# Designs tried in a protein design run: peptides against a protein of PDB entry 4PAS. Part 36

Target 1, 39 residues: chain A of PDB entry 4PAS
Amino acid sequence: SVNQASTSRLEGLQSENHRLRMKITELDKDLEEVTMQLQ
Target 2, 39 residues: chain A of PDB entry 4PAS as posed
Amino acid sequence: SVNQASTSRLEGLQSENHHLRMKITELDKDLEEVTMQLQ

## One batch from the design tools (peptide; made by RFdiffusion4, then SolubleMPNN)

Design b1_p22_6_s4 (from b1_p22_6, 13 letters changed)
Fold by OpenDDE base, seed 3:
Structure b1_p22_6_s4 (fold): chain B 39 residues (1-39), chain A 22 residues (1-22)
Amino acid sequence: as target 1 above (39 residues)
Amino acid sequence: SSLLQQLQQATTQEAERLEQEN
């Protein structure tokens, strides 16, 4: 149904959003580490 | 508190400063 397709798309977007947030957190940590090494 | 968030805020403030100066 249209509702099932919309729900499955939302679940996919939520999963990708989570993945991207985890990647941002990793890059933030790496940037902080580099910044501390330059101090 | 994240360094990324601090850098993003500083970038926004600098952009606003440059917009006001021009």
Scores: peptide ipSAE 0.044, ipTM 0.442, DockQ to the pose 0.021
Fold by OpenDDE base, seed 4:
Structure b1_p22_6_s4 (fold): chain B 39 residues (1-39), chain A 22 residues (1-22)
Amino acid sequence: as target 1 above (39 residues)
Amino acid sequence: SSLLQQLQQATTQEAERLEQEN
């Protein structure tokens, strides 16, 4: 149904949002480590 | 400061240190 397709799309977007937030956190950590190595 | 600003500052400081050491 249209409702099932909309729900599945929302769940997919929520999962991708979570993945992207985790990737940003990883990159922030890697940048902090590089910053410490350059001191 | 942002992590990017901290990285830029650290990079500048290291470059200045290396110039003084050599």
Scores: peptide ipSAE 0.039, ipTM 0.507, DockQ to the pose 0.012
Fold by OpenDDE base, seed 2:
Structure b1_p22_6_s4 (fold): chain B 39 residues (1-39), chain A 22 residues (1-22)
Amino acid sequence: as target 1 above (39 residues)
Amino acid sequence: SSLLQQLQQATTQEAERLEQEN
């Protein structure tokens, strides 16, 4: 159904959003580590 | 960090927008 396709798409977007947030958190930690090493 | 704070704010704003649209 259209509703099942919409729900499956939302679940996919939620999982990708979580993945991207985790990657941004990793990059932020890497940036903090580099910043500390430069001081 | 400023980056994490900006991401958190954008995520909250988008969640509120989606809640209002539904």
Scores: peptide ipSAE 0.043, ipTM 0.516, DockQ to the pose 0.040
Fold by OpenDDE base, seed 1:
Structure b1_p22_6_s4 (fold): chain B 39 residues (1-39), chain A 22 residues (1-22)
Amino acid sequence: as target 1 above (39 residues)
Amino acid sequence: SSLLQQLQQATTQEAERLEQEN
């Protein structure tokens, strides 16, 4: 149904949002470590 | 504080500075 397709799309977007947030957190840590090494 | 938080603060401070110059 249209509702099932919309729900599945939202779940996919929520999963991707979570993945991207985790990747941003990883990159933040890596950049902090580099910044600390330059001090 | 995370580098992201520091960058956000620096961006806010720069925006406030530019607003005061205008």
Scores: peptide ipSAE 0.043, ipTM 0.435, DockQ to the pose 0.020

Design b1_p22_7_s4 (from b1_p22_7, 12 letters changed)
Fold by OpenDDE base, seed 5:
Structure b1_p22_7_s4 (fold): chain B 39 residues (1-39), chain A 22 residues (1-22)
Amino acid sequence: as target 1 above (39 residues)
Amino acid sequence: DVRKRLEETQSKIEEAQRELAE
């Protein structure tokens, strides 16, 4: 159904959003480490 | 090696940008 397709898409987008947020956090940590090494 | 760490971070940024564009 349209509702099932919409809910499945939303769940996919939510999981991808979470994954990307974790990746951003990882990159922020890596940049912080590089910054500390430059000091 | 700061240069190596910078290159690794840049590679990860490019990967994340590709994933965001998917």
Scores: peptide ipSAE 0.053, ipTM 0.602, DockQ to the pose 0.044
Fold by OpenDDE base, seed 4:
Structure b1_p22_7_s4 (fold): chain B 39 residues (1-39), chain A 22 residues (1-22)
Amino acid sequence: as target 1 above (39 residues)
Amino acid sequence: DVRKRLEETQSKIEEAQRELAE
């Protein structure tokens, strides 16, 4: 149904959003580590 | 090795940019 398709799409987008947020967090930590090593 | 870490971080940034550009 249209409702089921919309729900499935939303869940997919939410999962991808979460994945990308975790990647940003990882990059922030990597940048922090590099910054510390430059000091 | 700071240079190595910079290069690794740059690679990860480029990867994330590709993933963001859905």
Scores: peptide ipSAE 0.054, ipTM 0.602, DockQ to the pose 0.043
Fold by OpenDDE base, seed 3:
Structure b1_p22_7_s4 (fold): chain B 39 residues (1-39), chain A 22 residues (1-22)
Amino acid sequence: as target 1 above (39 residues)
Amino acid sequence: DVRKRLEETQSKIEEAQRELAE
């Protein structure tokens, strides 16, 4: 039961990590576009 | 429209910061 709870927590953290990485990628693209438009 | 893109990016940054803090 303790191992199952730990595994479920890890899977949740991995999913959140992936979501946040995708958000960072989106922001990087937006910043690149803004930078290009300023040049 | 650079100003519009800046405003949109700022909004997304603020959203991501909230999500990171949760």
Scores: peptide ipSAE 0.053, ipTM 0.601, DockQ to the pose 0.042
Fold by OpenDDE base, seed 2:
Structure b1_p22_7_s4 (fold): chain B 39 residues (1-39), chain A 22 residues (1-22)
Amino acid sequence: as target 1 above (39 residues)
Amino acid sequence: DVRKRLEETQSKIEEAQRELAE
């Protein structure tokens, strides 16, 4: 159904959004460590 | 080695940017 297709698309986008947010958090930590080593 | 750490982080950023553009 149209509702099933829309919900599946939303779930896919939400999972990708979560994955990318976790990657950003990891990169922020890596940048913090590099910054600390430069000081 | 700070330079090596910086280069590795830069590579990860570039990878994440590609994934955001998909």
Scores: peptide ipSAE 0.052, ipTM 0.596, DockQ to the pose 0.043

Design b1_p22_8_s3
Fold by OpenDDE base, seed 1:
Structure b1_p22_8_s3 (fold): chain B 39 residues (1-39), chain A 22 residues (1-22)
Amino acid sequence: as target 1 above (39 residues)
Amino acid sequence: DEVRSRLEGTLSKIEEAKRELA
């Protein structure tokens, strides 16, 4: 149904959003490490 | 040289993460 398709898409977007947020956190920590190494 | 090597490793990881993000 239309509702099933919508919920499946939402779940996919939510999982991808979580993945992206985790990757952003990792990048922030990497940048912090680079900053310390340059000081 | 050790600091430079560690820096290069970290930068490589950042670039890899950027590719995975795209």
Scores: peptide ipSAE 0.090, ipTM 0.653, DockQ to the pose 0.032
Fold by OpenDDE base, seed 5:
Structure b1_p22_8_s3 (fold): chain B 39 residues (1-39), chain A 22 residues (1-22)
Amino acid sequence: as target 1 above (39 residues)
Amino acid sequence: DEVRSRLEGTLSKIEEAKRELA
C-alpha cells in the first residue's frame, strides 16, 4: 500500500541517517587522534 | 618514525571513512 511504501522509505532513510551519524562520530575521534599526534 | 607511521595510519582510516560516506 501507499502508506507501507512511505513508512518503508522513512525507515530506510532513518537507518542510513543512523549509519552516517555513527561514521561522523568515528571521524571525529580519528581527527582528535590526529590532533593529539600533531601536538 | 613511529609517530609518522601512526599518523599515516589514522589519515588512511579517515580517507576510507570519507569514501564510505559517499
Scores: peptide ipSAE 0.090, ipTM 0.652, DockQ to the pose 0.032
Fold by OpenDDE base, seed 2:
Structure b1_p22_8_s3 (fold): chain B 39 residues (1-39), chain A 22 residues (1-22)
Amino acid sequence: as target 1 above (39 residues)
Amino acid sequence: DEVRSRLEGTLSKIEEAKRELA
């Protein structure tokens, strides 16, 4: 149904949003590590 | 030399993560 498609789309976007946020956190940690290594 | 190698490894990981993000 239309409702099922909409909810599935939302859940997919929410999971992707979470994945992207986690990847940003990883990148920030890597940049912090680079900074420490340069010190 | 060791520090440079570790740094290059970290930069490589960052570049890989950027590709996954895009």
Scores: peptide ipSAE 0.091, ipTM 0.652, DockQ to the pose 0.033
Fold by OpenDDE base, seed 4:
Structure b1_p22_8_s3 (fold): chain B 39 residues (1-39), chain A 22 residues (1-22)
Amino acid sequence: as target 1 above (39 residues)
Amino acid sequence: DEVRSRLEGTLSKIEEAKRELA
C-alpha cells in the first residue's frame, strides 16, 4: 500500500541517517587519535 | 618507528571510512 511504501521509505532513511551519524563519530575519533599521535 | 606505523594505520582507517561514507 501507499502507506506501507511511505513508512518503509522513512525507515530506510532513518537507518541510513543513523549509519552516517555513526560514521561521522568514528571519523571524529580517528582524527582525535591522529592529533594525539602528532603531539 | 612505532609512532609512524600507528599513524599510518590510523590514516588508512580514515581513508576506508571516507570511502564507506561516500
Scores: peptide ipSAE 0.090, ipTM 0.653, DockQ to the pose 0.032

## One batch from the design tools (peptide; made by RFdiffusion4, then SolubleMPNN)

Design b1_p23_1_s2
Fold by OpenDDE base, seed 4:
Structure b1_p23_1_s2 (fold): chain B 39 residues (1-39), chain A 23 residues (1-23)
Amino acid sequence: as target 1 above (39 residues)
Amino acid sequence: LQEKIEHLRMEKKELEKKLEELE
């Protein structure tokens, strides 16, 4: 149904948003580690 | 190491743009 398609799209966007936030946090840690190796 | 830092900074910036498109 239109409602099921809208719900599945929202769940997909929420899952991608969470994945992106987690990847940004990982990259911040990697940046900190590499920056510390340059000091 | 500088090239690795720049790669990670560029990757982060592209992910932040994709995140803003989802907000």
Scores: peptide ipSAE 0.160, ipTM 0.700, DockQ to the pose 0.922
Fold by OpenDDE base, seed 1:
Structure b1_p23_1_s2 (fold): chain B 39 residues (1-39), chain A 23 residues (1-23)
Amino acid sequence: as target 1 above (39 residues)
Amino acid sequence: LQEKIEHLRMEKKELEKKLEELE
């Protein structure tokens, strides 16, 4: 149904949003670590 | 190390743009 397609799309976007936020947090940690190695 | 920092900064910036497209 149109509702099932909309819910599946929202679930996909929510999972991708979470994945992107987690990857940004990982990159911030990696940037901090590499920055400390340059000091 | 500077090249790695620049790579990670560019990757972060691209992910932040994709995140903004989801808001």
Scores: peptide ipSAE 0.165, ipTM 0.705, DockQ to the pose 0.919
Fold by OpenDDE base, seed 5:
Structure b1_p23_1_s2 (fold): chain B 39 residues (1-39), chain A 23 residues (1-23)
Amino acid sequence: as target 1 above (39 residues)
Amino acid sequence: LQEKIEHLRMEKKELEKKLEELE
């Protein structure tokens, strides 16, 4: 029970960490594209 | 376009801060 609650929390944090990393990569691409449009 | 760049940079910085809180 305690171990299951801890594992479910860790899985939630790992999924959020992955989502944040993917969003940062998307924003970097958007920044590059907008920067290239200013040249 | 400059306002959009600044918005995206600020959003990225807030996401990087949240990511550091998860590491």
Scores: peptide ipSAE 0.138, ipTM 0.680, DockQ to the pose 0.919
Fold by OpenDDE base, seed 3:
Structure b1_p23_1_s2 (fold): chain B 39 residues (1-39), chain A 23 residues (1-23)
Amino acid sequence: as target 1 above (39 residues)
Amino acid sequence: LQEKIEHLRMEKKELEKKLEELE
């Protein structure tokens, strides 16, 4: 149904948004760790 | 529902841009 397609699209965007936020947080941590190792 | 979908799409695009700046 149109409602099911809209819900599945919303869930897909929410899960991808969460994944990207987690990946940014991981990269920020990895950059901090590398920065400390170079000091 | 359409406004919420568009908000999440725009937020995803901004996060993809930030991700590319960190890769």
Scores: peptide ipSAE 0.152, ipTM 0.697, DockQ to the pose 0.079; fails the geometry check

Design b1_p23_1_s3
Fold by OpenDDE base, seed 1:
Structure b1_p23_1_s3 (fold): chain B 39 residues (1-39), chain A 23 residues (1-23)
Amino acid sequence: as target 1 above (39 residues)
Amino acid sequence: LEEKIEHLRMEKEKLLKDLEKLE
């Protein structure tokens, strides 16, 4: 149904948003670690 | 290590732009 397609799209966007936020947090940690290795 | 920092910063900037498209 149109509603199922809309909900599946929203769930996909929410999962991608979460994935992106988690990856940004990982990169910030990696940046901190590499920066600490330069000190 | 400086090159690795720059690569991580560029990757982060790409992910931030991808996130902005979802907002």
Scores: peptide ipSAE 0.207, ipTM 0.729, DockQ to the pose 0.922
Fold by OpenDDE base, seed 3:
Structure b1_p23_1_s3 (fold): chain B 39 residues (1-39), chain A 23 residues (1-23)
Amino acid sequence: as target 1 above (39 residues)
Amino acid sequence: LEEKIEHLRMEKEKLLKDLEKLE
């Protein structure tokens, strides 16, 4: 149904948003670590 | 290490643009 397609899309977008935010946090940590290694 | 920093910055910039498309 249109409602099932809309809910599945929202769940997909929410999971991708969470994944992206987690990966950005990991990259910020990796950037900090490598930056400290250059000091 | 400089190349690794640039790679991570470019990856972060890509992920930020992908996140902006979800907002």
Scores: peptide ipSAE 0.218, ipTM 0.735, DockQ to the pose 0.914
Fold by OpenDDE base, seed 5:
Structure b1_p23_1_s3 (fold): chain B 39 residues (1-39), chain A 23 residues (1-23)
Amino acid sequence: as target 1 above (39 residues)
Amino acid sequence: LEEKIEHLRMEKEKLLKDLEKLE
């Protein structure tokens, strides 16, 4: 249905949003670690 | 290490722009 297509799209966007946020958090940790190695 | 920091910063900036497109 139109509603199922809209919900599946929203779920896909929400999963990608979560993936991106998790990857940003990982990069922030990697940046912190490398910054500490320069000190 | 400076090159690695710049690479990670550029990757983060790309991911932030991709996130902004989802909001």
Scores: peptide ipSAE 0.208, ipTM 0.729, DockQ to the pose 0.930
Fold by OpenDDE base, seed 4:
Structure b1_p23_1_s3 (fold): chain B 39 residues (1-39), chain A 23 residues (1-23)
Amino acid sequence: as target 1 above (39 residues)
Amino acid sequence: LEEKIEHLRMEKEKLLKDLEKLE
């Protein structure tokens, strides 16, 4: 149904948003670690 | 190490732009 398609799209966008936020947090940690290695 | 930092910064900037499209 139109409602099921809208719900599945929202769930997909929410999961991608979470994935992106987790990856940004990982990259910030990696950047901190590499920056410390340059000091 | 400087090249690795720049690679990670560019990857982060791409992910931030992709996140902004979802907000």
Scores: peptide ipSAE 0.211, ipTM 0.730, DockQ to the pose 0.923

Design b1_p23_1_s4
Fold by OpenDDE base, seed 3:
Structure b1_p23_1_s4 (fold): chain B 39 residues (1-39), chain A 23 residues (1-23)
Amino acid sequence: as target 1 above (39 residues)
Amino acid sequence: LKEKIEHLRMEKKELEEELKKLE
């Protein structure tokens, strides 16, 4: 249904947004760790 | 619902561009 398609699209965007935020947080931590190791 | 979908698309696009700078 149109409602099911809209819900599945919203859930997909929410899960991907969360995944990207978590990946940015991981990369920021990894960059900080590498920066400290190079000092 | 349409406004929430559009907000999440814009935010995802910003995060994808930020992520691409860190890769």
Scores: peptide ipSAE 0.185, ipTM 0.723, DockQ to the pose 0.079; fails the geometry check
Fold by OpenDDE base, seed 2:
Structure b1_p23_1_s4 (fold): chain B 39 residues (1-39), chain A 23 residues (1-23)
Amino acid sequence: as target 1 above (39 residues)
Amino acid sequence: LKEKIEHLRMEKKELEEELKKLE
């Protein structure tokens, strides 16, 4: 039980970390595109 | 477009602060 709870927590944190990194990358691309449109 | 840039920068900053809590 304790090991399962720790594993599920780590998997949740890893998935959220990945989601956040992917979203930041998407936003950086969107920022580049919009910035280029203003030049 | 300028407003969109500001919104995206704010959203990015919020996500970076959330990411920093996971590091």
Scores: peptide ipSAE 0.214, ipTM 0.741, DockQ to the pose 0.904
Fold by OpenDDE base, seed 4:
Structure b1_p23_1_s4 (fold): chain B 39 residues (1-39), chain A 23 residues (1-23)
Amino acid sequence: as target 1 above (39 residues)
Amino acid sequence: LKEKIEHLRMEKKELEEELKKLE
């Protein structure tokens, strides 16, 4: 149904948003670690 | 190490731009 398609799209966007936020947090940690190795 | 930092900064920027399209 139109409602099921809208719900599945929202769930997909929420999952991608969460994935992106988690990856940004990982990259910030990796950047900190590599920056410390340059000091 | 400098190249690795620049790679990670570029990847972060791309992900932040993708995140901004979902907000």
Scores: peptide ipSAE 0.212, ipTM 0.739, DockQ to the pose 0.918
Fold by OpenDDE base, seed 5:
Structure b1_p23_1_s4 (fold): chain B 39 residues (1-39), chain A 23 residues (1-23)
Amino acid sequence: as target 1 above (39 residues)
Amino acid sequence: LKEKIEHLRMEKKELEEELKKLE
């Protein structure tokens, strides 16, 4: 159904949004660690 | 290490721009 296609697309976008947020958090931690190694 | 910081900052910026398209 049109509703099932719309829900599956939203779930895909929500999973990608979560993945991106988690990767940004990982990069912030890596940036902090490398910055401390330069001090 | 400075080059690694710049690479991570560029990657973060690209991911933030991609995230902004999903909001």
Scores: peptide ipSAE 0.215, ipTM 0.741, DockQ to the pose 0.922

Design b1_p23_4_s1
Fold by OpenDDE base, seed 5:
Structure b1_p23_4_s1 (fold): chain B 39 residues (1-39), chain A 23 residues (1-23)
Amino acid sequence: as target 1 above (39 residues)
Amino acid sequence: GLEEEQQEIRELLEELEKKRAQL
């Protein structure tokens, strides 16, 4: 249904948003570690 | 909206990946 398609799209966007934010957190940590090693 | 927010997050991720590649 249209409602199922809309909800599935929203859930997909939300899950991808979460995945991307987690990847940013990982990269921030990696960059922090490298920055500390360069000090 | 959420799509525009996600695009901003993707752009931030890309910039961080570039920064990591430069280190």
Scores: peptide ipSAE 0.442, ipTM 0.848, DockQ to the pose 0.643; fails the geometry check
Fold by OpenDDE base, seed 1:
Structure b1_p23_4_s1 (fold): chain B 39 residues (1-39), chain A 23 residues (1-23)
Amino acid sequence: as target 1 above (39 residues)
Amino acid sequence: GLEEEQQEIRELLEELEKKRAQL
């Protein structure tokens, strides 16, 4: 159904959005660690 | 919308990955 496809797409976008935000948090931490090691 | 927001997040992630690669 069109409605089922739309809800599945929204859920996919939301889950990917969360994954991307978690990856940003990981990178921020990695950048901080590397910056401290270079000082 | 949510797709545009996700694209902005992907662009930020790409910038951070570039910064990491330069260190």
Scores: peptide ipSAE 0.436, ipTM 0.847, DockQ to the pose 0.725
Fold by OpenDDE base, seed 4:
Structure b1_p23_4_s1 (fold): chain B 39 residues (1-39), chain A 23 residues (1-23)
Amino acid sequence: as target 1 above (39 residues)
Amino acid sequence: GLEEEQQEIRELLEELEKKRAQL
């Protein structure tokens, strides 16, 4: 149904948003580590 | 909305990936 499709899309967006934020956190850590190694 | 927020997050991620590649 239209409602099921809308709910599934929202859940997909939310899960992907979470995944992307976790990847940003990982990159922030990697950049911090490299920055410390260059000092 | 949530789609626009996700796009901003993707753009930030891309910039961080570029920064990592340059180090």
Scores: peptide ipSAE 0.440, ipTM 0.847, DockQ to the pose 0.645
Fold by OpenDDE base, seed 2:
Structure b1_p23_4_s1 (fold): chain B 39 residues (1-39), chain A 23 residues (1-23)
Amino acid sequence: as target 1 above (39 residues)
Amino acid sequence: GLEEEQQEIRELLEELEKKRAQL
C-alpha cells in the first residue's frame, strides 16, 4: 500500500542516516588519532 | 525534512573525508 511504501522509505532514510552518523564518528576518531600522531 | 537533513550529513561527511585526505 501507499502507507507501507512511505513507512519503508522512512525506515530506509532512518537506517542510512544512522549509518552516515556512525561513519562521521569513525572519521572524527581517525582525524583525532592522526592529529595526536602529528604532535 | 529527513531527506534534507540526510543531505546535510552527507555534505559534512564529504568535508571530513577531504580533511582526512589532506592529512
Scores: peptide ipSAE 0.439, ipTM 0.848, DockQ to the pose 0.662

Design b1_p23_4_s2
Fold by OpenDDE base, seed 4:
Structure b1_p23_4_s2 (fold): chain B 39 residues (1-39), chain A 23 residues (1-23)
Amino acid sequence: as target 1 above (39 residues)
Amino acid sequence: SLQKEQEEIRKKLEELEKKRQQL
C-alpha cells in the first residue's frame, strides 16, 4: 500500500542516517589519531 | 526534512573523506 511504501522509505532513510552518523564518528576519530601521530 | 538532513550528513562525510586522503 501507499502507507507501507511511505513507512518503509522513512525507516530506510532513518537507518541510513544512523549509519552515516556512525561513519562520521569513526572518521573523526581516525583523523584525530592520524593528526596526533603527525605531531 | 529528513532527506535534506541526510544530504547534509553525506556532504560532511565526503569532506572528512577528502581530509583523510590529504593526510
Scores: peptide ipSAE 0.293, ipTM 0.809, DockQ to the pose 0.718
Fold by OpenDDE base, seed 3:
Structure b1_p23_4_s2 (fold): chain B 39 residues (1-39), chain A 23 residues (1-23)
Amino acid sequence: as target 1 above (39 residues)
Amino acid sequence: SLQKEQEEIRKKLEELEKKRQQL
């Protein structure tokens, strides 16, 4: 249904946003670690 | 919108990946 398609799209966007935010957190940590190793 | 938020997140990710490549 149109409602199911809209819900699945929303869930897809939400899950991808979560994944991207987690990847940002990982990169921020990696950059901090590398920065500390260079000091 | 959630799509605009995702684009902002992707932009931030790309900026961090570029920063990682410069270290």
Scores: peptide ipSAE 0.291, ipTM 0.809, DockQ to the pose 0.690
Fold by OpenDDE base, seed 1:
Structure b1_p23_4_s2 (fold): chain B 39 residues (1-39), chain A 23 residues (1-23)
Amino acid sequence: as target 1 above (39 residues)
Amino acid sequence: SLQKEQEEIRKKLEELEKKRQQL
């Protein structure tokens, strides 16, 4: 149904948003570690 | 919108990936 498709799209966007935020946190940490290793 | 927020997050991720490639 249209409602099911809208819900599945919202859930997909929310899960991807969470994944992307976690990847940003990972990259921020990796950049900090690399910066510390270069000092 | 959630789509606009996700686009801003993707842009931030791309900026960090570029920064990582420069180190």
Scores: peptide ipSAE 0.291, ipTM 0.809, DockQ to the pose 0.702
Fold by OpenDDE base, seed 5:
Structure b1_p23_4_s2 (fold): chain B 39 residues (1-39), chain A 23 residues (1-23)
Amino acid sequence: as target 1 above (39 residues)
Amino acid sequence: SLQKEQEEIRKKLEELEKKRQQL
């Protein structure tokens, strides 16, 4: 149904946003560690 | 919107990946 497709799309967007936010946190940490090693 | 938020997140991720490549 249109409602099921909309719900599945919302869940897909939410899960992808969570994954992307986690990857940002990892990259922020990696950049901090590299910056500290270069000092 | 959730799509706009995702685009902002992707943009931030791309900026961080570029910064990582410069270090």
Scores: peptide ipSAE 0.293, ipTM 0.809, DockQ to the pose 0.685

Design b1_p23_4_s3
Fold by OpenDDE base, seed 2:
Structure b1_p23_4_s3 (fold): chain B 39 residues (1-39), chain A 23 residues (1-23)
Amino acid sequence: as target 1 above (39 residues)
Amino acid sequence: GLQKEQEEIQKKLEELEKKRQQL
């Protein structure tokens, strides 16, 4: 149904948004560590 | 909306990946 397609799209966007935020947190930490090692 | 927020997050991720490649 249109409602099921809209719900599935929302859940897909929410899960990908969470994944991307977790990857940013990982990269921010890695860049901080590398920056500290270069100082 | 959530799609536009995701596009902004993706852009931030790409900028961090570029920064990592320069180190």
Scores: peptide ipSAE 0.257, ipTM 0.791, DockQ to the pose 0.662
Fold by OpenDDE base, seed 1:
Structure b1_p23_4_s3 (fold): chain B 39 residues (1-39), chain A 23 residues (1-23)
Amino acid sequence: as target 1 above (39 residues)
Amino acid sequence: GLQKEQEEIQKKLEELEKKRQQL
């Protein structure tokens, strides 16, 4: 149904949003460590 | 909406990945 498709899309967007935010946190840390090593 | 927020987050991720490749 249209409701099922909308719910599945919302859940997909929410899960991917969470994954992307976690990956940003990892990259921020990695960049901090690399920046400190280059100083 | 949530899609636009995800696009902004994806853009931020790509910017950080680009920065990592330059270091």
Scores: peptide ipSAE 0.253, ipTM 0.789, DockQ to the pose 0.690
Fold by OpenDDE base, seed 3:
Structure b1_p23_4_s3 (fold): chain B 39 residues (1-39), chain A 23 residues (1-23)
Amino acid sequence: as target 1 above (39 residues)
Amino acid sequence: GLQKEQEEIQKKLEELEKKRQQL
């Protein structure tokens, strides 16, 4: 149904947004460590 | 909405990946 498709899309977007936010946190940390080592 | 938020998050990720390549 249209409602099931909308729910599945929402769940997909939520899971991907969580994954992307975790990857951003990792990259921010790595960039901070590299920046600190270059100083 | 949530799709626009994902697009903004993806853009931020790409900016960080570019910054990593420049270091």
Scores: peptide ipSAE 0.258, ipTM 0.790, DockQ to the pose 0.645
Fold by OpenDDE base, seed 5:
Structure b1_p23_4_s3 (fold): chain B 39 residues (1-39), chain A 23 residues (1-23)
Amino acid sequence: as target 1 above (39 residues)
Amino acid sequence: GLQKEQEEIQKKLEELEKKRQQL
């Protein structure tokens, strides 16, 4: 149904958004650690 | 909407990945 397609799209966007935010957190931490090691 | 927010987050991720490659 149109409602099922809209729900599946929303869930896909939400899961990918969460994955991307987690990856940003990892990269921010890695960059901080590297920056501290270069000082 | 959520799609535009995701595009902005993806752009930020790509910028951080580029920064990591330059270190």
Scores: peptide ipSAE 0.258, ipTM 0.792, DockQ to the pose 0.631

